# Peptides against a protein of PDB entry 3C2G: the designs that were tried, part 21

Target 1, 209 residues: chain A of PDB entry 3C2G
Amino acid sequence: IRTFDLLGLLLHDSDAIDGFVRSDGVGAITTVVQYPNNDLIRAGCKLLLQVSDAKALAKTPLENILPFLLRLIEIHPDDEVIYSGTGFLSNVVAHKQHVKDIAIRSNAIFLLHTIISKYPRLDELTDAPKRNRVCEIICNCLRTLNNFLMMWIPTPNGETKTAGPNEKQQVCKFIEIDILKKLMSCLSCEGMDTPGLLELRSTILRSFI

## One batch from the design tools (peptide; made by RFdiffusion4, then SolubleMPNN)

Design b1_p10_6_s3 (from b1_p10_6, 6 letters changed)
Fold by OpenDDE base, seed 1:
Structure b1_p10_6_s3 (fold): chain B 209 residues (1-209), chain A 10 residues (1-10)
Amino acid sequence: as target 1 above (209 residues)
Amino acid sequence: LSYKVLDEEL
């Protein structure tokens, strides 16, 4: 526990973060979070989020790490773990096609829908910190989806990858009225990027045009 | 269209 807290306190600049990642720091964290200790898992996933934008991740093999993290956020009951894990996922797939491919092969699109679906409506949450955390998790899932969808949106001058039929079917689940209502409810949460959420909504809808 | 990254304070 204290080791991850200490690392989190030391990793405040991009060069230090890159140094940690180049020394297999992500692999070390994923090894430690396999122990049945929720405090350790929470601290480890938070540290993963803190290093999730590291440039060195482009050179890190994620073939074993990413599927493991996806399984963790599928089953773990702690919202802090889900927040950190979905945040990490959204960042690590950004600008990295090979990482997107690993995530998609590991059923990440369906998992994102499952995560959004398991949370109650925000109007049913009376505790503001809990409501905001749930909203942030939903936003992390939608951000991750956005980063996937962008590779399939036709551009006038670009080579566009084609989504497979299974991926298209999984994406179609995000236009369900329940999902759209959850997205819209996040617009009323304090500290949320309302323009960003509207852009995510637009990206999802454009995937069906 | 731009990729989105979570901006979180350390």
Scores: peptide ipSAE 0.265, ipTM 0.862, DockQ to the pose 0.140
Fold by OpenDDE base, seed 3:
Structure b1_p10_6_s3 (fold): chain B 209 residues (1-209), chain A 10 residues (1-10)
Amino acid sequence: as target 1 above (209 residues)
Amino acid sequence: LSYKVLDEEL
């Protein structure tokens, strides 16, 4: 806890965050979250999220870290861990093709669908903090998906990477009526980025319809 | 279309 508190004080400085990441800080956190202690796992995943936009991550090997995190968010029951993990995933794959490739090979697209599918509809959640957290998790999953879909958008030159048949089939699951209803229900959550959600919806629908 | 990043308030 105290080590994370000290690091927390440095998180307001982007150079300090970059210094931490360059010093294998992400590897250190990943080691800590392997212990069967929920408080350590929560704090570690939160710290991962807080450093997830660091420029130094472009030089960090993620081949072992990312598959581990995907397994963690697949099985962990705590929404705070799922929020932090999916948030980290969305940010770390942004602008990094090699990280997207690692995630996709590790079945990340199907996992994102599985995560969204595990949560009830937001209209069934009476507790506002819980409802907002679930909405944020769904948004993190959809943001991650959007960042994957961007790889398959044609360039101005008409060239694009093609999604494999398995990836296409997995992406098509996100147009299921239950998934679309969950996305639409997020638009009613207070303090959510409604324009961002509408953009995500548009990207998902346009990519495969 | 742009890549999206989660901005979290610290």
Scores: peptide ipSAE 0.250, ipTM 0.859, DockQ to the pose 0.140
Fold by OpenDDE base, seed 5:
Structure b1_p10_6_s3 (fold): chain B 209 residues (1-209), chain A 10 residues (1-10)
Amino acid sequence: as target 1 above (209 residues)
Amino acid sequence: LSYKVLDEEL
């Protein structure tokens, strides 16, 4: 715990973060969060989120790390862990096709749908901080989905990866009315990036037209 | 094609 807090305090500089990642810092965190200690898991996942935009992640082998993290966010009851884990996932797959491929092979698309489906409607949440955190988790999931969808959009050069039949079916679940209602309800949350949510909504909807 | 990242305000 104290070590992760100290690292979190020191890792405000992008070069320091990149140095940590180059030293297998992500592997170190994922090793530590395998212990059944919720405070440790929470702190470790928060630190993962803090380093999730590091350029050095493009050179980090994630074949064992991502499947473990996906399993963690599937089963862990703490919203802070889910927030940090989905945030990490959204950032780590950005601009990294090989990382997207690992995540998709590990059933990440279905997991994102499962996570969104787990939470109640935001209008049923009376606690504003809880409602906002749930909204942020939903946004993290949808952002991750958006980053996956980008690889199946035809480029001007006519080269596009084709989604497999399973991936297509899993993506189609995100246009379910309950998912769309949850996304729309996030627009009413105070302090949310409403323009960002609207753009994300538009991208998701365009992927089905 | 703009990839989206989470900007966490520290």
Scores: peptide ipSAE 0.262, ipTM 0.861, DockQ to the pose 0.142
Fold by OpenDDE base, seed 2:
Structure b1_p10_6_s3 (fold): chain B 209 residues (1-209), chain A 10 residues (1-10)
Amino acid sequence: as target 1 above (209 residues)
Amino acid sequence: LSYKVLDEEL
């Protein structure tokens, strides 16, 4: 059953995507991916990624959806699901403070560290497609972290939130040598945004200076 | 410092 693949093929227009999200499309997908069908879960999470930048998400209640997705990407064994889920997470928290707050309360920072930690070193992966997918997942996690860190960086024109002690401790785990080595190994993957990875690394390191 | 979004080719 490729129902979500068909829907994904129809959602090439930004207005159509926004219309889908306004009609509770994200809620509909999250309901469907609760069934124990890996093909459906994969297709549903891919569709979530495809709509993850929709403007209508700013008005969508995510209090129940986001914790569910976080639990899914914590436990699901399929890299395609993890890729799509972490990609969705990175995009949905961007520019939306209330969504960041939901994610952080749902232990998202620690989860991102857990996901990165579960994967072997990239030099141990002999299959190039698998290696590249793992790199992309790590990048999605680090992008999500970057989007969290941005809210704690002083801006000239805004009140800066201060990270709580728990959040600071969780962020500190990303400067562990194992995490830094995995980030550096992603720079050797084909087709990766090397400048983007270096910027992420710089942002993470600057958050501790 | 900018927010990053994953752009995936549809």
Scores: peptide ipSAE 0.248, ipTM 0.859, DockQ to the pose 0.141

Design b1_p10_6_s4 (from b1_p10_6, 6 letters changed)
Fold by OpenDDE base, seed 3:
Order: sequence, then structure tokens, then C-alpha cells
Structure b1_p10_6_s4 (fold): chain B 209 residues (1-209), chain A 10 residues (1-10)
Amino acid sequence: as target 1 above (209 residues)
Amino acid sequence: LTYKVLEETL
């Protein structure tokens, strides 16, 4: 735990973060979080989130790391782990087609729906810290979904990748009234990525019309 | 590095 906190203090600029990622720092963290200690898993996933936007991740092999993280966030009961893991996922798939493809093959679309479905409505949460954390998790899932849907939107030239039949069926679950209500509730949370949620709303409309 | 040293250090 203390070592991850010290690393987090040293990794305060983009060059230090890129240096850590180039030195297989993500692989080192993912090795350590395989130990069955919840405090260690929490600290390691928080450090993963801190380095998740690093440019050096474009050159990091994620074929083993990403499926492991998806399994972790599927089964782990701690919201702090789910927050950090979904945050990492949403950042690492951004602008990286090969990472999106690994995530989709690893059933990420269905997993995102499962995570959002497990949480109560934000209006049922009276504890403000818990409500904010749940909102952040839902936003991370929805931002990840937006990154997937954007692959299947036609370009101005009429060219587009087509989603497979399974991916289309999994995406159709996000138009369920419960999921749409959770999206709208996140738009009402202060300090949330409201522009990103509005972009997702536009992306959903363009994907289903 | 043993799991015990990891628990004490991390």
C-alpha cells in the first residue's frame, strides 16, 4: 500500500507517468493486484487509474491485462475498485482501436450493462459520497460505451465498421428504460462529465435511428 | 519478494 501511495506522489506529471508505463509499470501493478488483499487491490487499481491516459499505453501489450481487469471489475464487491477499473477501461480504450477490439472480444459491452444494472437509482441513495461514487462508475461505463458506439457511426464519406449481431444485441440493452433513467440522473449530478454524457446521448440516437 | 513483504510494504 505505502509503495503505491509513494509512486502516486512521484507520478504527478505526464513524462514521469509515460516513463513508468514504458518500464512495464502497468504489468507490475496487475501482477501485484492478483494477491487476495482488498487494500492492495484498491491501491493498485487507483494507481492504474492515475496512469490510464498515458500516451505510452498505445505501445503497451494489453491482451492479458485488459481481460484480467474486466474479470476483476465483474466480481469485485468494492465500489472503489469498480470506480478505478471502469475509469482505467474508459481511458485506455479512448483513441485505440486495437484496445477496443480486445475489450469487445472480452465481453466488455455486456459487462458494462451488468455493472450499471447492479447499482440502485441515484435518487434512492441518501449518502452523498456513495451517490457520487455510483454516479462516477455509471459515467465511466457510459463513456466506455460511447467509445465503442463511435466505431459504428458512419463517417462523412459513408464508410463505417459494422457491429456484429452479438454486439448489436448487447448495445440494444442500453436503451432499456432503467439504463436511460440512470444516464439522465448522472446528467443532474454536480461535477460530472456532462459534455461526455451529452455526447453519448447523441451517439445513442445516431446508432438507433 | 514474498507475499508477506508485499503486505508489509505496499
Scores: peptide ipSAE 0.017, ipTM 0.507, DockQ to the pose 0.023; fails the geometry check
Fold by OpenDDE base, seed 4:
Structure b1_p10_6_s4 (fold): chain B 209 residues (1-209), chain A 10 residues (1-10)
Amino acid sequence: as target 1 above (209 residues)
Amino acid sequence: LTYKVLEETL
């Protein structure tokens, strides 16, 4: 725990973060968070989030790390772990086709739906910190979805990956009225990535039209 | 039907 907090305090610059990631720092964290200690898991996932934008992640083998993290955020009850894990997922898949492919093969699309579905409506949450955290989790899930959908949007050059039948079926779950209501509720939250949510809205429209 | 629900909701 304290080691992860200290590492988080040392990893303020992009070069240090990239150095940590190149030294298998992500693998080290994921190994340590396999220990059944919730405080350790929380601290480790927070550190993963802090390094999630590292350029060195494009060269890091994620075939074992990403499925493990997906399983963790599927089962873990702590919203702080879910927040950090979904944040990591959303950042790590960004601009990395091979990482998107690993995530999709690891049932990430369905998992994102499951995560969004398990939370109550934001209007039912009276505690503002809890409501904001739930909104952030939903936003992380939706941003991750946007990153997946963007692969299947026709580019002007005609080179578009086609979503497989299973992927299409998983994506179709995000047009459920309850999911759409949660998306709209997130747009009304202060301090959210409103541009990113508006981009997702546009991407959803383009993908289903 | 799905498009109208999307337009009315989004």
Scores: peptide ipSAE 0.000, ipTM 0.415, DockQ to the pose 0.029
Fold by OpenDDE base, seed 1:
Structure b1_p10_6_s4 (fold): chain B 209 residues (1-209), chain A 10 residues (1-10)
Amino acid sequence: as target 1 above (209 residues)
Amino acid sequence: LTYKVLEETL
């Protein structure tokens, strides 16, 4: 536990983070979080989130790491692990087509829907820290979904990837009234990426027109 | 590293 906190305190700049990622630091963390210790898993996932925007991740093989993390955030009961894991996912798929393809093959679209669906409505949460954390998790899921949907939007001058029939069916679940209410509730939370949520709303609408 | 040694170190 203290070692991950110490590593988090040493990884302050982009060059140090890139150095850690190039030394298989993500693989090392994912090996450690396989142990059945919730505090260790929490600390390791927090460190993953901290390095999740590293430029060196574009050159890191994620074929084994990403499916493992997706399974962890599917089953783990701790919101801090879910927050860190969904945050990592949303950052690591950004601007990386091959990572998006790994995530989609690993059933990430369905998992994002499952995560959003398991949380109560934000208006039912009286505890402000818990409400904010749940909102952040939902925002991480929705930002990840936006990154996937953007691949399938026709551009006037480009070959657009087509979503498969299963992916289309899974995407259709995000227009359910419960999911839309959760999206709208996140837009009312202070400190959220309101521009990103508005972009997602536009992307969803364009995916169904 | 055994789980126990890792838990004590991390």
Scores: peptide ipSAE 0.016, ipTM 0.527, DockQ to the pose 0.023; fails the geometry check
Fold by OpenDDE base, seed 2:
Structure b1_p10_6_s4 (fold): chain B 209 residues (1-209), chain A 10 residues (1-10)
Amino acid sequence: as target 1 above (209 residues)
Amino acid sequence: LTYKVLEETL
């Protein structure tokens, strides 16, 4: 635990983070968080989130790491683990088509829907810290979804990947009234990525029109 | 490193 906190303090610049990722730091963390210690899992997932935007991740093999993390955030009861894991997922799929493909093959679209569906409405949460954390988790899920949907929107420059029939069916679950209400509730939370949520709304509309 | 040493040091 203290070692991950210390690493988190040392990994304060992009070069140090890229150095850690190039040394298989993500694989090392993933190995350590396989131990059934919740404090260790929390600290490890927080460190994963901290390195999740590293440029070196474009050269890191994620075929074993990403499916493991997806299973962890599916089953783990701690919101801090889910927050860090969904944050990592949203960042690691950004601008990396091969990572998006691994995530989609690993049922990530359905998992994002499952995570959002597990949480109550934000208006039912009276505790402000809990409400904000749940909102951040939902925002991480929705940002990840946006990154997937953007692959299937026609660009002026001519190569549009088409979503498969299974992916289309999984995406259609995000237009359910409960999911849309949760999306709208996130727009009412202070300090949230309102631009990203509005971008997702635009992306959804462009994907279904 | 045993699991116990990881629990104590990490």
Scores: peptide ipSAE 0.017, ipTM 0.530, DockQ to the pose 0.023; fails the geometry check

Design b1_p10_7_s1 (from b1_p10_7, 5 letters changed)
Fold by OpenDDE base, seed 2:
Structure b1_p10_7_s1 (fold): chain B 209 residues (1-209), chain A 10 residues (1-10)
Amino acid sequence: as target 1 above (209 residues)
Amino acid sequence: SEELLAPVFR
């Protein structure tokens, strides 16, 4: 715990973060969070989130790391772990086709749906800190979905990957009325990435039209 | 289109 807090305090700039990632820092964290200590898992996932936008991640092998983290997010009940993990996922798949492919093969699309589905509607949450955290988690999931869907939207350059039948089926779950209601509820939350959620809505529409 | 990054809370 104290070590991860100290590391988080030392990783203030992009060069330090990249240095940590180049030294297999992500692998080191994922090894440590395999121990069944909730405080350690929380601190480790928070540190993962802090380094999740590192440029050095483009050269980091994530084939073993990413499936582990997806499984951790799936089974762990702590909202702070889910928040950090979904934030990490959102950032690590961005601009990295290979990482998107690993995530999709690891059932990430369905996992995102499962995470969104397990939370109540935001209007049913009276505790503001809890409501905000749940909204952030849902937004991280939806942002990750947007990054996946964008792979299958035709670009002017004509090279578009086609979604497989399983991927299409998993994506179709996000047009369920309950998921759409949660998306709309997130748009009403203060401090949320409203432009990003509107972009996702546009991306969803383009994926089905 | 720019791919969305989650805010990294530090």
Scores: peptide ipSAE 0.018, ipTM 0.540, DockQ to the pose 0.665
Fold by OpenDDE base, seed 5:
Formats: sequence, structure tokens, C-alpha cells
Structure b1_p10_7_s1 (fold): chain B 209 residues (1-209), chain A 10 residues (1-10)
Amino acid sequence: as target 1 above (209 residues)
Amino acid sequence: SEELLAPVFR
């Protein structure tokens, strides 16, 4: 725990973060979070989130790491773990087609829907910190979905990757009225990336219309 | 189109 906190304090700049990632820091964290200790899992996932935008991740093999983290998020009930894990997922798939493919093969689309579905409506949450955290988790899930959907939007050149039938079916679950209401409720949360959520809404609409 | 990143609160 203290080691992850100390590492988090040392990893302030992009060069230090890239250095850590190049030294297999992500693999090291994922090894440590295999221990059945909730505090270690929280601290490790928080550190993963902190390094999740590192450029060095484009050269990091994630074939074993990403499925493990997806499974961890699936089985762990902790909002902080889910927040950090979904944030990590969103950032690591961004601008990296091969990582998107690993995530999709690892059932990420279904997992994202499951995560959003398990939380109550934001208007039912009276505790502001809890409501904001839930909103952030939903936003992370939807942002990750946006990054997947962008692969299947036709480019100006007419080239598009075609989603498989299973992926299409899983994506269609995000137009459920409950999911749409949760998306809309996130737009009303203070401090949220409203422009990013509006872009996501546009992407969803373009994917289904 | 820029892909969306999760906000990293540092």
C-alpha cells in the first residue's frame, strides 16, 4: 500500500510515468493486485489509472493484463476499484486499435453494460460524493464505449471495420431506456466533462441511426 | 475525431 502511494507521489511528470511503464510497471501492479487484499487492489488500481494515459502503453503487451483487469472489475464490488479500472480501460484503449481489439475479445462491451446497469439512478443517490463517483464510473464506461464505436463509424474514405454480430447485439443494449436515462443524468452532474459526454451522445446516435 | 480520455485527476 505505502509503496503504491509513494510511487504515485513520484510519478508526477510524463517522463517518469513513461519510464515506469517501460520498466513493466503495469505488469508489476497487476501482479501485486492478485493478492486478496482490498487495500492493495484499491491502491494498485488507482496507480494504474494514474499511468493509464502514458505513451509507453502503446508498446506494452496487454494481452494478459487487460483480461485480468476486466475480470477484477467484474468481480470486485468496490466503487473506487471500478472507477480506477474503468478509467484505466478508457485511457488504454484510446488511440490504440490493438488494445481495443483485446478489450472487445475479452467481453469489455458486455462488462461496461453490466457496470452501468448495477448502479441506481443518480437522482436516487442523496449523498453527493457517492453520486459523483457513480456518475464518473458511468462516464468512464460510456467513454470507453465511444472509443469502440468510433471503429465502426465509416471514415470519409468509406472504409469501416465491421462489428461482429455479438458486438452489435451487445452495443444495442446501450440504447435501453435505463442506460439512456443514466447518460442524460450524467450531463446534469457538476464537474463532469460535458463536452465529452455530448460527443459520446453524438457518436451513439450516429451508430444507431 | 479525437478519442475521449478519462479525466485523470492528479
Scores: peptide ipSAE 0.018, ipTM 0.537, DockQ to the pose 0.631
Fold by OpenDDE base, seed 4:
Structure b1_p10_7_s1 (fold): chain B 209 residues (1-209), chain A 10 residues (1-10)
Amino acid sequence: as target 1 above (209 residues)
Amino acid sequence: SEELLAPVFR
């Protein structure tokens, strides 16, 4: 725990973060979070989130790491772990086709739907900190979805990656009324990335029209 | 439905 906190303090600049990532720091964290200690898992996932936008991740093999993290998020009923993990996922797949492919093959689309579906409606959450955290998680999931959907939207040049039949089926689950309501509810949350959510809304509309 | 996504996945 304290080691991850200390590392988080030391990793305050992009060069240090990139250095850590190049030194297999992500692999090191994922090794440590295999221990059945919830506080350690939280701290490790938080540190993963802190390095999740590192440029060096584009060159880091994630074939073993990403499936493990997805599984960790799936099985761990902890909002902080889910927040950090979905945040990591959102950032790591951004602008990285190879990483998107790993995530999709690792059932990420279905997992995102599952996560969103498990949380109550934001209007049912009276505790503001909890509501905000849930909103952030949903936003992380939806932003990740946006990154996936953008791969399959036709470019003006007509070149698009085609989604597989399973991927299409999984994406179709996001047109469920409860998912759409949760998206809309997130737009009403203070301090949220409203532009990003509006982009997703646009992407969804383009994907389903 | 799959039909709804068909335009995007062409």
Scores: peptide ipSAE 0.000, ipTM 0.389, DockQ to the pose 0.031
Fold by OpenDDE base, seed 3:
Structure b1_p10_7_s1 (fold): chain B 209 residues (1-209), chain A 10 residues (1-10)
Amino acid sequence: as target 1 above (209 residues)
Amino acid sequence: SEELLAPVFR
């Protein structure tokens, strides 16, 4: 625990973060969070989030790391772990087609739906810190979904990758009224990425037209 | 057409 906290304090700039990632820091964290200790898992996932936008991640093999993290955020009960893990997922797939492909093959689309579905409506959460954390988790999931959906939007030249039939079926679950209501409720949360959520709404609509 | 990043804690 203290080691991850210390590392988090030292990783305060982009060069230090990138150096840590180049030194297999993500692999090291992933090894540590395999121990059945919730405090270590929480601290490790928080540190993963802190390094999740590192440029060096584009050169890091994620074939073993990403499926493990997806399984962790599927089963772990702690919202802080889910927040950090979904945040890491969102950042690591961004601008990296090969990482998106790994995530999709690892059932990420269905997992995102599962995570959103397990949380109550934001209007049912009276505790503001809890409500905000849940909103952030939902936003991380929806942002990740948007990054997947954008792969299947036609380019100006009419070329597009086509989603497979399984991916299409999984995406269709996000037009469920409860999911759409959760998306809309996130737009009412202060400090959320409202432009990104509006973009996702547009992307969803375009994906079904 | 910009890919979105999650907020990062630092």
Scores: peptide ipSAE 0.017, ipTM 0.536, DockQ to the pose 0.663

Design b1_p10_7_s2 (from b1_p10_7, 4 letters changed)
Fold by OpenDDE base, seed 4:
Structure b1_p10_7_s2 (fold): chain B 209 residues (1-209), chain A 10 residues (1-10)
Amino acid sequence: as target 1 above (209 residues)
Amino acid sequence: MEELLAPVYR
C-alpha cells in the first residue's frame, strides 16, 4: 500500500511514468494486486489509472495483463477498484488499435455493459459522493465504448474495420433503453465530460442509424 | 432513440 502511494508521488511526470511502464511496472502492479487484499488492490488499481495514459503502454504486451484487469473489475465489489480499472481501460485503449483488439477479444464490450447494468439509476442515488463515483464509472465505460465504436466508423479514406457478428451483438446491448437512460443521466451530472458523452451519443447514433 | 435526440438541458 504505502509503496504504491510513494510510487504515485514519484510518477508525477510523463518521463517517469513512461520509464516505469517500460520497466514492466504495469506487470509488477498486476502481480501484486493478485493478492486477496482489498486495500492493496485499490491502491494498485489507482496507480494503474495514474500510468494509464503512458505512451510506453503502446509497446507493452498487454495480452495477459488486460484480461486479468477485466476479470478483476468484473468481480470486485469496490467502486474505487471499478473506477480505477474502467479508467485504466478507457485510457489504455485510446488510440491503440492492438489494445482495443485485445480488449474486445477479452469480452470487454460485454463487460462494459455488465458494469453499467449493475449500477442503479443516478437519480436513485441520494449520496452525492456515491452518485458521482457511479457516474464516473459509467462515463469511463461509455468512453471506452466510444473508442471501440470509432474503429468501425468509416474514415474519410474509406478504410473501415468491420465489426464481427459477435462485436455487433455486444454493441447492440448499448441501445437498450436502460443503458441509454444511464447515458442521459450522466449528461445531467455536474463536472462530467459532457463533450465526450455528447460525442459518444453522436457515435452511437451513427453506428445504429 | 428519441431520448438520445433530446437536447441536453444545460
Scores: peptide ipSAE 0.000, ipTM 0.385, DockQ to the pose 0.042
Fold by OpenDDE base, seed 2:
Structure b1_p10_7_s2 (fold): chain B 209 residues (1-209), chain A 10 residues (1-10)
Amino acid sequence: as target 1 above (209 residues)
Amino acid sequence: MEELLAPVYR
């Protein structure tokens, strides 16, 4: 535990973070968080989130790492682990087509729906810290979904990947009234990425029109 | 890296 806190303090700049990632730091953390200790898992997932924007991740093989982390956030009861894991997922799929493909093949679209569905409506959460954490988790899931949907929107340059029938069916679950209500409730939370949520809403609408 | 992770298993 203290070692991950110390690593988190040492990884304060982009060069240190990229150096850690180039040294298989993500693989090392992923190995350590397989130990059944919740405080260790929490500290490891927090460190994964901290390095999730590293440029070096574009060259890191994630084929074994990403499916493991997806299973971890599916089953783990701690919101801090889910927050860190969904934040990591959101960042690693950003601008990386091969990582998006690994995530989609690993059932990530359905997992994002499952995570959002597990939480109550934000207006039912009276505890402000809990409400904010749940809002952040939902926003990480929705941002990840937006990154997937953007692959299937025609770019001005004419390269359009077509979503498969399974991906289309999984995406259709995000237009369910419960999911849309949760999206709208996130727009009412203070300090949230309102522009990104509005972009997602626009992207969803464009994907179904 | 392994030396920094060794205390995690103690």
Scores: peptide ipSAE 0.000, ipTM 0.395, DockQ to the pose 0.027
Fold by OpenDDE base, seed 5:
Structure b1_p10_7_s2 (fold): chain B 209 residues (1-209), chain A 10 residues (1-10)
Amino acid sequence: as target 1 above (209 residues)
Amino acid sequence: MEELLAPVYR
């Protein structure tokens, strides 16, 4: 625990973060969070989120790390772990095709739907801190989905990857009325990235026209 | 939780 807090204080600039990631720091954290200690898991996932924007992650082998993290956020009861893990996933798949391919092969699309489905509607949450944390988790899941959908949108040169039939079926789950209501409820939360959520809404709609 | 989080590093 204290070691992760100290590492988090030392990893305050982009060069230190990239240096840590190049030194297999993500693998080291992932090894430590396998211990059945909730405070250790929370601290480790928070540190993963802090380093998740590192440019060095584009060169890091994530074939073992991503499936482990996806399994952790599927089963862990703590919203702080879910927040950190979904935030990490959202950032690591951004602009990295090979990382998107690993996540999709690891059933990430279905997991994102499962996570969003786990939470009540935001208007049913009276506690403002809990409501905001749940909104952030849903936004992380939806932003990750947007990054996947962008692979299957035709580029200006007419090149497009084709989604498989299973991926198409999993994506169709996000147009279910309850998922759309949760997306719309996030747009009503103060301090949320409203422009990014509106772009995502437009990407989802375009993926089904 | 230990059995469900088997080390992915084979």
Scores: peptide ipSAE 0.000, ipTM 0.392, DockQ to the pose 0.027
Fold by OpenDDE base, seed 3:
Structure b1_p10_7_s2 (fold): chain B 209 residues (1-209), chain A 10 residues (1-10)
Amino acid sequence: as target 1 above (209 residues)
Amino acid sequence: MEELLAPVYR
């Protein structure tokens, strides 16, 4: 715990973060979060989120890390771990086709649906801190989905990667009325990127026309 | 679109 807090204080700029990631810092954190200690897992996943936008991650082998993190966020009961893990996933799949392919092969689309389905609607949450955290988790899941959908949007050159039949079936789960209501409830959450959520909604709906 | 595809959390 104290070591992750100290690392988090030292990792305040882009060069320090990139230096840590180049030194296998993500592998080191991933080794430590395998211990069955919830406070250690929480602190490690928070630090993973903090380094998840590092440019050096483009050179980090994620083939073992990403499937492990997906299993962790599937089974872990702590919303802070799920938040940090889904935030990490959202950031690492951004602009990285190879990482998207690893995530999809690791059943990430179904997992994102499962995570969103576990949470109540935001209007049913009276506690504002919990409501905001659940909103952030749902937004991380939906943003990750959007990053996957973008692989199957036609390029200006007419080239389109086709989703497989299983991926199409899993994606179709996100047009379920409960999922759409949860997305719409995030638009009423204070401090959220409302323009970004409206664009995400539009992208999801257009992927099914 | 680009903003939704960018890394969000630091």
Scores: peptide ipSAE 0.012, ipTM 0.400, DockQ to the pose 0.404

